Peptides against a protein of PDB entry 3V4O. Designs and how they scored, part 135

Target 1, 234 residues: chain A of PDB entry 3V4O
Amino acid sequence: DQPLAKDKVALLIGNMNYREHPKLKAPLVDVYELTNLLRQLDFKVVSLLDLTEYEMRNAVDEFLLLLDKGVYGLLYYAGHGYENFGNSFMVPVDAPNPYRSENCLCVQNILKLMQEKETGLNVFLLDMCRKRNDYDDTIPILDALKVTANIVFGYATCQGAEAFEIQHSGLANGIFMKFLKDRLLEDKKITVLLDEVAEDMGKCHLTKGKQALEIRSSLSEKRALTDPIQGTEY

## One batch from the design tools (peptide; made by RFdiffusion4, then SolubleMPNN)

Design b2_p21_5_s3 (from b2_p21_5, 7 letters changed)
Fold by OpenDDE base, seed 3:
Structure b2_p21_5_s3 (fold): chain B 234 residues (1-234), chain A 21 residues (1-21)
Amino acid sequence: as target 1 above (234 residues)
Amino acid sequence: SAADSLLQSFRPLSPEELAAL
């Protein structure tokens, strides 16, 4: 039986021109490529670059307004970030140095809000650093998440990935997007698709040891980004 | 809808625009 989405909505954020942190380059092209691909998959796509904290929070709020029961939600982020105690934080371009959790957006909080919308699928693609922020000693108090078997996380950064991107003067895809774009349109379960991307990254001598893709999921159904929208003819 | 209208206002950069950066 073919799974159906009530709708498909994506928020893409690429932060590059940081005020108090090293500038990045890849997010511009990566957001462009991903936007075009997701639109081919009939996603409603909001793609934004260089967002302040205020703008990022507003973008997330608007994104959440587009979500409803059975809707596929995809959040893509490329930029600076960190992970503390299992919580992933996206860093706005106006974040101070050092930044703390109150200056950033917590992905797990967004997931909580998506669960309240009773979404059909929650996909997070995070192309950011996942190192612990030693300057942030705060532990976010998050309410227990609902048990939903429809969550997929793709973490696309390892040690040294930031340095690799910064050294490039020209505009080119990041490592993750370079491999993701070759498979994103395939009609496969999203976790299977991402596993294949991870394998491609691992086999390439140019990216081996420089960047890896980690997939974490609770997805129990064969959900794909290619799933048709309910009520539409295909 | 208003949301749909807002979404339609977003577009990726053209190849020419990207090349100009």
Scores: peptide ipSAE 0.021, ipTM 0.534, DockQ to the pose 0.021
Fold by OpenDDE base, seed 5:
Order: C-alpha cells, then sequence, then structure tokens
Structure b2_p21_5_s3 (fold): chain B 234 residues (1-234), chain A 21 residues (1-21)
C-alpha cells in the first residue's frame, strides 16, 4: 500500500552573514533551490536566512510543534557548525567568537524531541562543518535514536576547514546540494535516495576525499519524500 | 489548517533575498 503523509512540512535554515565568523555564500542558493524542490513535493516550506539564536530557537520550536502523528517533517540547515564528541551544534549568525554550546542549537537535542513525535517521516539534513570546537566543554549526550522514530539524519561534512562551492548552471551550490538536488524528486525510499547521493559524492572528483555524507536512520518503513498527502491526489 | 497557520508565523524569503540569487 502507498504510504500516506498526514501533512508535509519543512524548515530550511541558511546562515550566511555571520557577525563574528566568516561569511558564507552557498546557503542562499541552496535554500532557494531546496525550497523549490520541496514545494514540488507538496511540502509546506518555511525558508529562513541569517537567523539569530533567538530566531533559530523559535523557528525550531515552532517546527517541532508541527510534527505530529503521520506528519512528514524535513529540517535542513546550512551554515557554520561544529561537533564535539558526537554532539553537533548549529551556529546562529549572532554567535560570539568563540561560540559555545549555550549560543548554539544542539542537533541531538532536536533529534531527541523529534523522536518523541509519532511522525510518519522525519528527515534532518545538515550541511555544516564537523570540526571540533576546543572552546566548548559540553558533555556528550549521545542518545540513541528510537527504532520506531522514523528519523533519517543526513550529515554532509567537509574534511577541510572551509566548505567547497561548485558553480553549476550559473549558480554556486554547496557540494551537498549539488548532488541532493539531482535526486530529491525521485520516488525512492529516503534512505536509498540519500545513499545514492552519498555514492555520487564519493565518485565525483570534486568531492572525493573532501566531503562525505553520513547517514543515520531509524527508518524501518518504506517512506519517500514523494509519498502523497492524505486526501490529495498523487 | 493548524499547520498552515503555524507556518505562516515564519518569515518567508524577502524579495530582496530572492533578488540576490
Amino acid sequence: as target 1 above (234 residues)
Amino acid sequence: SAADSLLQSFRPLSPEELAAL
């Protein structure tokens, strides 16, 4: 039987114009292109750029409120970030230098809150650096995802200090978005789709050895971003 | 829907941001 979503909601965050950190360029185009693609998939998309800590927390909180039984949720973040001992943090544009965990949003905390929801599918995609922040002494949480959470976590990371941007068709995309956009509309199980994206990244001479996609999943059901919304035509 | 109402509380991309593409 065709899986059905109660609703489809997406929150896209692209942070570029940091006050105390290097400015980025790719998130603007990446968020824009992803917005258009997700809308083609009948997602209700909220796209936000250059969020302060306050704005990011509010956006995520409101997004979490949208997650309910059978809902398909997608959260995408592009910007600065860091990872300490398994804890990943998204960095708001007003974060100080150096930033600390209290200035940032903890991905694992958000994932924990997501798994408490009875979502039909929850996709969390990160396009940020995974470098260690030596100025943060936050204790690792490392909570395992629940088997029934239907969460797919994609972490696109660069081995280097700076994100690579690729100009394609006159647009400068981040590496992750370059490959993701080519497959996002495919009617495939989301984990299969992301695996193929990861493979594409691994085969490309531009990204091989520079950027990779890590996938973690608690998805035990066949779910795709193309799954129709209940009560609508497919 | 409740979801729609909640989503409307967010700031959409501005025309200026779109024009920057």
Scores: peptide ipSAE 0.027, ipTM 0.594, DockQ to the pose 0.022
Fold by OpenDDE base, seed 1:
Structure b2_p21_5_s3 (fold): chain B 234 residues (1-234), chain A 21 residues (1-21)
Amino acid sequence: as target 1 above (234 residues)
Amino acid sequence: SAADSLLQSFRPLSPEELAAL
């Protein structure tokens, strides 16, 4: 009597080699590890690195074409980002310095488009900073979202805070992925799973008081990433 | 590297190509 997914599709984006911003390291490993995990969960996974604005927009468009009624859609992003007025912006590698919203991709806009596809589940895992961009005073006017009760945001950090990567080793995870990867395969409601990840982050001496996971959800059904795809023997 | 082998460089793909991944 568990929910079924019509299909499961994930787009993973890791931006590291920025032209006019500090380079990152963790997205490479994080995307790699998340790819492997999601594939074990029978997701169709597209993993892309170092995307320009043009490439990111195209990738999102193609991702949306794979979504349909009942499909589970997961968007993971690791890279630079910011949050203005409650809207999350993913920063392409070719974004200028300073960047503005017109140079970036708004996650909430993507969510709106996903809702139009009547997806079964919309999951956003955003491993990015959430500080306000002081160089962008644009007030976005977004269309009202539908009440679909199937939305989950996992923010790697608190509002107004920064996300971090481990710098001790050459192939270390970001802090968020370090804890997420240990629980991602668990057969639990996605919000419950993320809550446990949040607790793990809170107990770790490396992250306590430094970085905390924020969960924002309207998910009204017990949907998990482990939910089987309908029509398949699971 | 192993990571590189599983990661994709962006190029325009059809929905069918993406679905096959």
Scores: peptide ipSAE 0.037, ipTM 0.422, DockQ to the pose 0.023
Fold by OpenDDE base, seed 2:
Structure b2_p21_5_s3 (fold): chain B 234 residues (1-234), chain A 21 residues (1-21)
Amino acid sequence: as target 1 above (234 residues)
Amino acid sequence: SAADSLLQSFRPLSPEELAAL
């Protein structure tokens, strides 16, 4: 039986023009490409660039309000980030240097909130660094994700994001998006699709040993981004 | 739809707008 989505919503965030950190270029093109692809998949897409802490928190909160039973949600972030003690943080453009956890958005907290929405599918894609932030000693105690949540978490390491750009069709994509865009429209279970992307990345000499895709999933159903939207919507 | 109304509260960039950046 073909799974159906009640609706499909996506929030794409690309942070490039940091005030106190190196500027990035790839997020612009990557958000553009992903926006176009997700729209072809009948997602309602909100694409935002260069968000402050306040704007990011607000955007994520409003996105979470769109998630509900049977809804397919996709959250994509490209920008600076860090990981301390298993906690990942997205860095807003107005974050100080050095930034701390209170200046950033905790990915695991967002994932926790997503799991409570009883969505048909939640996809969280991160294209950011996983470097340790030595200036942040915060050790948050986070609850484990529920196994029953249909959440797929993709973490693409972006070490030296500004340096890892591949020009394609006159545009320079980040490495993750370069490979993701080639497969995103395929009618495959999302975890299978991402696994193939990971394999493609691993075969590329430019990324071998430098960038990898980590996939964490509690998805127990065959759900794809190509799944049709149910006729009765909101 | 409710989802559409909420989405309108954002300041989304269209592909055309993104391409123009």
Scores: peptide ipSAE 0.031, ipTM 0.595, DockQ to the pose 0.021

Design b2_p21_5_s4 (from b2_p21_5, 6 letters changed)
Fold by OpenDDE base, seed 2:
Structure b2_p21_5_s4 (fold): chain B 234 residues (1-234), chain A 21 residues (1-21)
Amino acid sequence: as target 1 above (234 residues)
Amino acid sequence: SELDSLLQSFRPLSPEELAAL
């Protein structure tokens, strides 16, 4: 019994040109590559670059409105970020230095909202730093995700470390996208697919010990990005 | 559509940004 998506929507955010923080390069190429791949998978893709806090919040809000019962949603972020006490934060380009949680978007808050949408599949991929921000002492109380949320969360870097692609130049793609793009079109359960990407990253001497893919999932169904949209013929 | 509305809410990529792709 082939699972069906009611629709497929993706929001891709790449922040590069920070005002008060080091500029990045990889997000541009990575967003572009991912856009092309997701379009091949019949996703409706919104790709945005260099978003301010206001713009990021609006983009996420609008994306959440697109999520509904049976919809496949994918949210991808590449840029600066940090993780404090289990909370991950995406950093807008206009964030001050130092930035605090008030200046950033909390991933876990977004996940909470996503779980309420009864989506067929929600994929949240983060390609950002996981280092601690000593200038932010916020410790929010987080609730566990619902078992029925059908959310797959991928965090493409080592905890407590800056993403490898941020520290090094010369690669066309970021490390995560380099491996993801080779498998993203495969007709596999998304968690299996991402696990294989994680394994590929782990086998590479370039990334070993420098970057990893952490996967968290509440997905209990065999959902794949290749699943057809309801009413479509393939 | 909601998607179209979202797309329209943001600026298009600049020529320089497009060229960098």
Scores: peptide ipSAE 0.024, ipTM 0.630, DockQ to the pose 0.022
Fold by OpenDDE base, seed 3:
Structure b2_p21_5_s4 (fold): chain B 234 residues (1-234), chain A 21 residues (1-21)
Amino acid sequence: as target 1 above (234 residues)
Amino acid sequence: SELDSLLQSFRPLSPEELAAL
């Protein structure tokens, strides 16, 4: 009795050419690789690069409109970011230096909005640093997330900003995507799949102690990215 | 097709466009 998706939609964002911050390269390759893989999984994929704050907000808003009952949604972000007081922020390419929370997109706010949808599966994958932004003292007031059973959050972390920037300086996959692409097409529960990716990252001497994958999940069903789409679609 | 209409608002980059960046 395999679960079915009403539809599958993915939004991939890769920010590289920052105006006032170090430029990156890995998001280009990572978004490309992930796009091809998700299309093989019958996802409708929107891939965007180098988004301004306005464009990012619009893209996320439109993505949320696509999420509905039974839909599988995947949001991927690769670029600069930071984490303050439990809140994670994605940095648009036109963000000032230093950037503040009002210049960025709060991940927890997006997750809150995702929980308002009766989706079959919500996957949020972040490939960004989680360092503290000392220039931002804002403490967003966020309500506690609702208890749901269909959200999977993967946070690819770096031990330092330097390590992240080094890995994203060339035309090669980021560390997270390097391991994710090897397993993404496997017919496994998404949390199991990500856990295996985390183990691969931890066992590899090249990444051990440098990169890690944090997984947060409320998923109580055996849902996989390989789940077929039901006959009736949008 | 509401989904198709919404998806059309954001055009994915082609491989050629990606390579040009």
Scores: peptide ipSAE 0.024, ipTM 0.527, DockQ to the pose 0.021
Fold by OpenDDE base, seed 5:
Structure b2_p21_5_s4 (fold): chain B 234 residues (1-234), chain A 21 residues (1-21)
Amino acid sequence: as target 1 above (234 residues)
Amino acid sequence: SELDSLLQSFRPLSPEELAAL
């Protein structure tokens, strides 16, 4: 009597080698780990690294086309980003310095498009900073998600995370992925799972007060990443 | 593009295709 996914698809993007911005290291390992975990969950995973604006837009567009009624979708991004007035932006590797909204991908716009897909579950995970971009004058566009959108939006951010990664550029998971990977395979409602991850992050002396996970959900059903794909159970 | 082609390869089966399994 558990929910069934029509299919499971995931797009993972990790941007590290920025042309005009500080290099990152964590996205490589994080994308790798998440890829392996999602494959264990029977997701069809496309993992991409160091995407230009053009490539990112294409990847996201194509991913959105994969979303449909009953499909479980997961979009993950790790890299530079910024937030102005509630609008979040993912920064491609070829973004100029300073970057502006026209150089970046607006998260809220993507979420708006996702809600139209009538997915069984749509998870959007962001692992990027929420720093303000003083060079962007974009007008806030804060559209509420539809009640029945079945979207779970996780925003893992920390002030000073960039500095931490620069100082500790070893091949280790980012903070968010460190905790996420321990729970991702659990058969739990995704919002519960992410909430537990948030609690773990809050309890850890290494991350307490430094990194937080914001969860926004319009999920009205019990849905888990472990839910089987239709056709496999019966 | 190659990327588009790659992503398209992951398109879910139609309801009819799923029913046929």
Scores: peptide ipSAE 0.025, ipTM 0.443, DockQ to the pose 0.013
Fold by OpenDDE base, seed 1:
Parts: sequence; C-alpha cells; structure tokens
Structure b2_p21_5_s4 (fold): chain B 234 residues (1-234), chain A 21 residues (1-21)
Amino acid sequence: as target 1 above (234 residues)
Amino acid sequence: SELDSLLQSFRPLSPEELAAL
C-alpha cells in the first residue's frame, strides 16, 4: 500500500552573511536548489536566508506548529555550526564572536520537540561544520530523546569546509547539495536515498575522505519524499 | 487551511530575490 502524507511542509534556512564571522556562499545556491526540488515534490516550502537568532527561533517554533499527525516535515539548515559534547548548534548571522550555546539553536532540542509530533515523516538535514567550539565550555543538559519511528536525521560534515567555500565559484553548490540534488526526486525510502547520496560522496575523488554524511533514523516505514498527499484537507 | 495560514506568517524568498542576493 502506498504511504500517504497528510501534508508536506519544509523550512529551509541558509545563513551566509554573518556579521562577525566568515561569509559563506554555498547556502544561497543550496537553499535555492532545494526549494525548487521540494516544490516539485509538492512541499510547501518556506525558504529563509540570513536569519538572526530571534528570527531563527521564531521560524523553528512556527515550523514545529505545522507538524502534526501524518504530516511530512523537512527542516534544512546550511551555515556555520559547531558540536560540543554531542550537542550540535546552528549559528545565527548575528551571533557574536566568539559565539556560545546561548547565542545558537541547539539541534537536539529541536529534535526532541520534533519527536513529540506524530508526523508521518520528519527529516532534519544539517549542512554545517561539526568542529568543537573552544570558546564555549558550557555543557547543556538535555533530556533524553524519545523513541519514535518517524525521524530521519542527516548530518553532512566535512573537513576544511571554510577552505572549500573560499575555493568555490560565486554560484557553486555545497558538496552535500551537489550529490543530494541528483537523487532527491527519486521514489525511494528516504533513508535509502540518503544512503545512496552518502555512497556517491564516498566514491567521488573530490569528497572521498573529506566529507561524509551521517544518517540517524528510526524510520520503520517505507516513507519517501515522493509520497503523495492524501485528499483530506488539514 | 490552518497549515496554509501558519505558513503565510512567513515571507519566503522568491527565486528572483534569491538570485539577487
């Protein structure tokens, strides 16, 4: 039986023009490309660039309100980030230098809130650095994540991301998006799709040993981004 | 729908706006 989505919603965030940190270019193109692809998949897409902390928190909060039973949700972030003690943080454009956890959005907190939703599918894709922030020794105390079977988390990581950005032409995709966009429209279980993207990245001489895709999922159903929306109005 | 209403609370960037950045 063909899985059905009650609705499909996506929030895409790309941070480039940081006030106190190196500028990025890839998020612009990546968000643009992903927006177009997700719209082809009948997602309702909200695409935002260069968000302040306040704006990011509001956007995420509103997005979470859109997640409900049977809904397919996708949250994508591209920008600066860091990982301390197993916690990942998305960095707003107005973050100070140095930034701390209080200035950033904790991914695990968002994941926790996402798990509280009875979504049909919930995808969280992060394209950011996972280096430790040596200027922040704060250890956030997070509650344990709930056990759900609808969350797919993809974390694209690379060594020397900043160096790669500098070498990029003005309108080049990030490495992750370069491979993701080639497969995103395929009618496959999302975890299978992402696994294939990971394999493509691993086979490419440009990314081999430099960038990888980490996938975490408890998805037990054959849910795909291509799944049709059911006829019932939400 | 309620979903559409909530989504409308944001102004997503148009392709033209994205291209202009």
Scores: peptide ipSAE 0.028, ipTM 0.578, DockQ to the pose 0.021

Design b2_p21_6_s1 (from b2_p21_6, 11 letters changed)
Fold by OpenDDE base, seed 4:
Structure b2_p21_6_s1 (fold): chain B 234 residues (1-234), chain A 21 residues (1-21)
Amino acid sequence: as target 1 above (234 residues)
Amino acid sequence: SLKKKLEEKLKELEAFRKEHS
C-alpha cells in the first residue's frame, strides 16, 4: 500500500551574492525552479537567497523544528562550500576570506540533528564544491554519522573548474539541477530517482568525470516525493 | 498548520534582514 505523508516541508537555500567570494548565478534559477517543482508535489516550500551566517543558522534551526513525526522534509542548498577531513561546510554570503569552520554550517552536524527526528522521509540535497580549504585545519569533533532508514542524502560535487565553467556556459541551471528537474516529479522511490539522476550525469559528456552525485541512504520503505499527504480529520 | 508556521518564520527572517540592512 502507498505510504502517506503527514505533511511535506522544504527549505531551499541559494547563496550567490557573496561579499568576499566569487559571485554565483546558478543558485537563483535552481532555487526558483526547484520551488516550483516541489510545490507541484504539494510541498510547503520556503525559499531563501543570499543568507548570512546568522540567517542560515536560524533558517536551518526553524526548519528542523518543523520536522515532526511522519512529515516529509527536504533541505536543499546551493552555494559555495568546502570539505575538510570528511566534514562538509556550507558558506554564508557574509563569510570572511578566507572562511573557517566557525563561519560556516557543518553539514554533518545538521544531518545528525535530522536523524533525531521521527520524520517519514528526510531528504538533504547539496550542490556545492567539496574542495579542501587549506586555510582551515580544524577537525570538528562530531559523533560518527549513521545513515538512518528515513534519511536520504544527495551530494552533487564539482571535481574541477571545468564543471564550474559549464555552469556558466549558457546553461540556465546548475549541472545538478539540470538533471534533477527532469526526474523530480516521477513517482519513484526517492533513492531510485536519485540513482537515475546520477546515471544521467554519468552518461552526459558534459559532466562525465567532472561532476557526480553521491547518494547515502538506508531507506527501507518505498517513499517517494509524490506520496500523498494524509488528509485532515476535519 | 505547518505552512503557517513556515510563513511566520519566513517573515521573521525577512524582518531581521530588513532591520539590519
Scores: peptide ipSAE 0.027, ipTM 0.682, DockQ to the pose 0.039
Fold by OpenDDE base, seed 5:
Structure b2_p21_6_s1 (fold): chain B 234 residues (1-234), chain A 21 residues (1-21)
Amino acid sequence: as target 1 above (234 residues)
Amino acid sequence: SLKKKLEEKLKELEAFRKEHS
């Protein structure tokens, strides 16, 4: 009756040292702390920082190869990004200014690939800006997730993330990670857990009306990050 | 095994980065 994972794998990407864009600080600490937390949850974690477009694409491709039937996967990205008409893009550190879709990784494309893997659970967490990019005229490609994809997508967005990091230089974590880390180890259905994180963010005076967590899911089963790996439950 | 393969691939990427930096 206890849900079991075939395996647990996580890829964490934090981009900070952009060549043509403002440098960020939060991704370093956030990736580090998330790594430690996920390892406590028996995830096999690969953490990467400051990836170029080529490196990001390869990392994601290799991560996708790890996804299989019954596997629990978690993909986390912190860095610059943008959203145009429902399409979200992660920005590599070598992206030009202005960046365009061909320079970036499309989240929806990755989600499309993830849904084919028949994973036990697939969590995709984005901690990036959701601002519009006026220099990108890419036609939106919106494919709905399969009902049985078992994907949970969390999009933590803030207005003026760059400004926030500057104003709150004393803060170790980004805002999303600040709230996420307090709940991540809880034995709860992942969608419930993230919903509570969203509520916490909504109540906080620092984030109220400025930062929100959007949750999209096709998860119809009870799955938690705390679910044990098959063969290891003693 | 797949994890190891990913790790090796990532090591290759890191090596490539160092070489071309």
Scores: peptide ipSAE 0.025, ipTM 0.685, DockQ to the pose 0.037
Fold by OpenDDE base, seed 1:
Structure b2_p21_6_s1 (fold): chain B 234 residues (1-234), chain A 21 residues (1-21)
Amino acid sequence: as target 1 above (234 residues)
Amino acid sequence: SLKKKLEEKLKELEAFRKEHS
């Protein structure tokens, strides 16, 4: 009764070298670490760094085209971002200062498109701030996500931009990746795995009250990142 | 196969970026 994936594909985006915003460091290391881990899980991984708006939109569009029935998809983003009225936005490296929604990628729009796919598992992981952007007054109205979409959304949130990279001399990774990498290879339902990551973050004095992991899921099956690809022995 | 398809598309993006740089 082992769940099977038709295929496994992941798109990882890390934005660091912003033109008009503070540069980041963690996305480089985090994307690298996550790439290696996902490859061990037999994901076909494409990792991209420092994407412009055009590049990000095209990358996401192409990724969405790969999502099909039974496919395990994972989309990861690390970089600047913001949230206004429940709508989250990923910020491209060429975004102006201040950035606006028309220059960014709306996460909820992407999730809506994902729900139209009949994926076996669809994981969306965000490592960005959930800070309000006072310079953007856009209020997108989106339909509710379908509960049957097998989507797992993980949002690693921080309180303020300063919490994005808790600069401790001993931490090469971002906070979210620090805890995620310790559990990512475990053979557990992905929501259980992420919940444990959230608990680990909550127990750590370095992250307690500074960063948290929000998990939203429509997953009704015991799907794990470790699930074998159809046609392989396990 | 899916990875290859995506990588090919991304290469096209890179080419486009170079042409317009």
Scores: peptide ipSAE 0.025, ipTM 0.687, DockQ to the pose 0.036
Fold by OpenDDE base, seed 3:
Structure b2_p21_6_s1 (fold): chain B 234 residues (1-234), chain A 21 residues (1-21)
Amino acid sequence: as target 1 above (234 residues)
Amino acid sequence: SLKKKLEEKLKELEAFRKEHS
């Protein structure tokens, strides 16, 4: 009765060295640690740092092509970002100042494409600020995820990503990764796992009232990151 | 086959970025 994945693929993006925006540090360590954890979960992981707009678009496009029926996909982004009227945007390192939507990647558009892939599970995790960009007047278009999409979206929100880095084991993690890493290997439904991460963040005095994890899900099955790949369960 | 090609492309990009980071 164990759910099975046809395959497991993950794309991790960490942007730090921005040309026209403040540099970040946490994405480097966070991507590194998440990579190691996901590999323990038998994910095929591609980790990319400091991507230009062109590179990011190509990477995401290629990742989407890897998604197929029954596949488990995980997309993670850490870096600068913004949110306008429910539309979230990932900011490439070569984005101008101020950046606009045409310079960035729209999360909701990616999610829309993911739902067409008939995946067994899709997880999209964002670790970026949700500040409004007053220089972007893009009209929000928010399409609800399909019931059959099996998509879980996690959005880690904080006031100033740069201000909330915690040194752990000699490394400086972002707050989200600090709590996620403690639970990621647990054999639990992914939405339950993320909910527990959110709860942990809420209990911590360092993050209480300052950071939160928003979870949106169309997952109707008990799917976990620990689910075995088909043909390897025995 | 296509999946493998795409995976290789991503790995190539990964390697490139690591070398130039």
Scores: peptide ipSAE 0.028, ipTM 0.667, DockQ to the pose 0.038

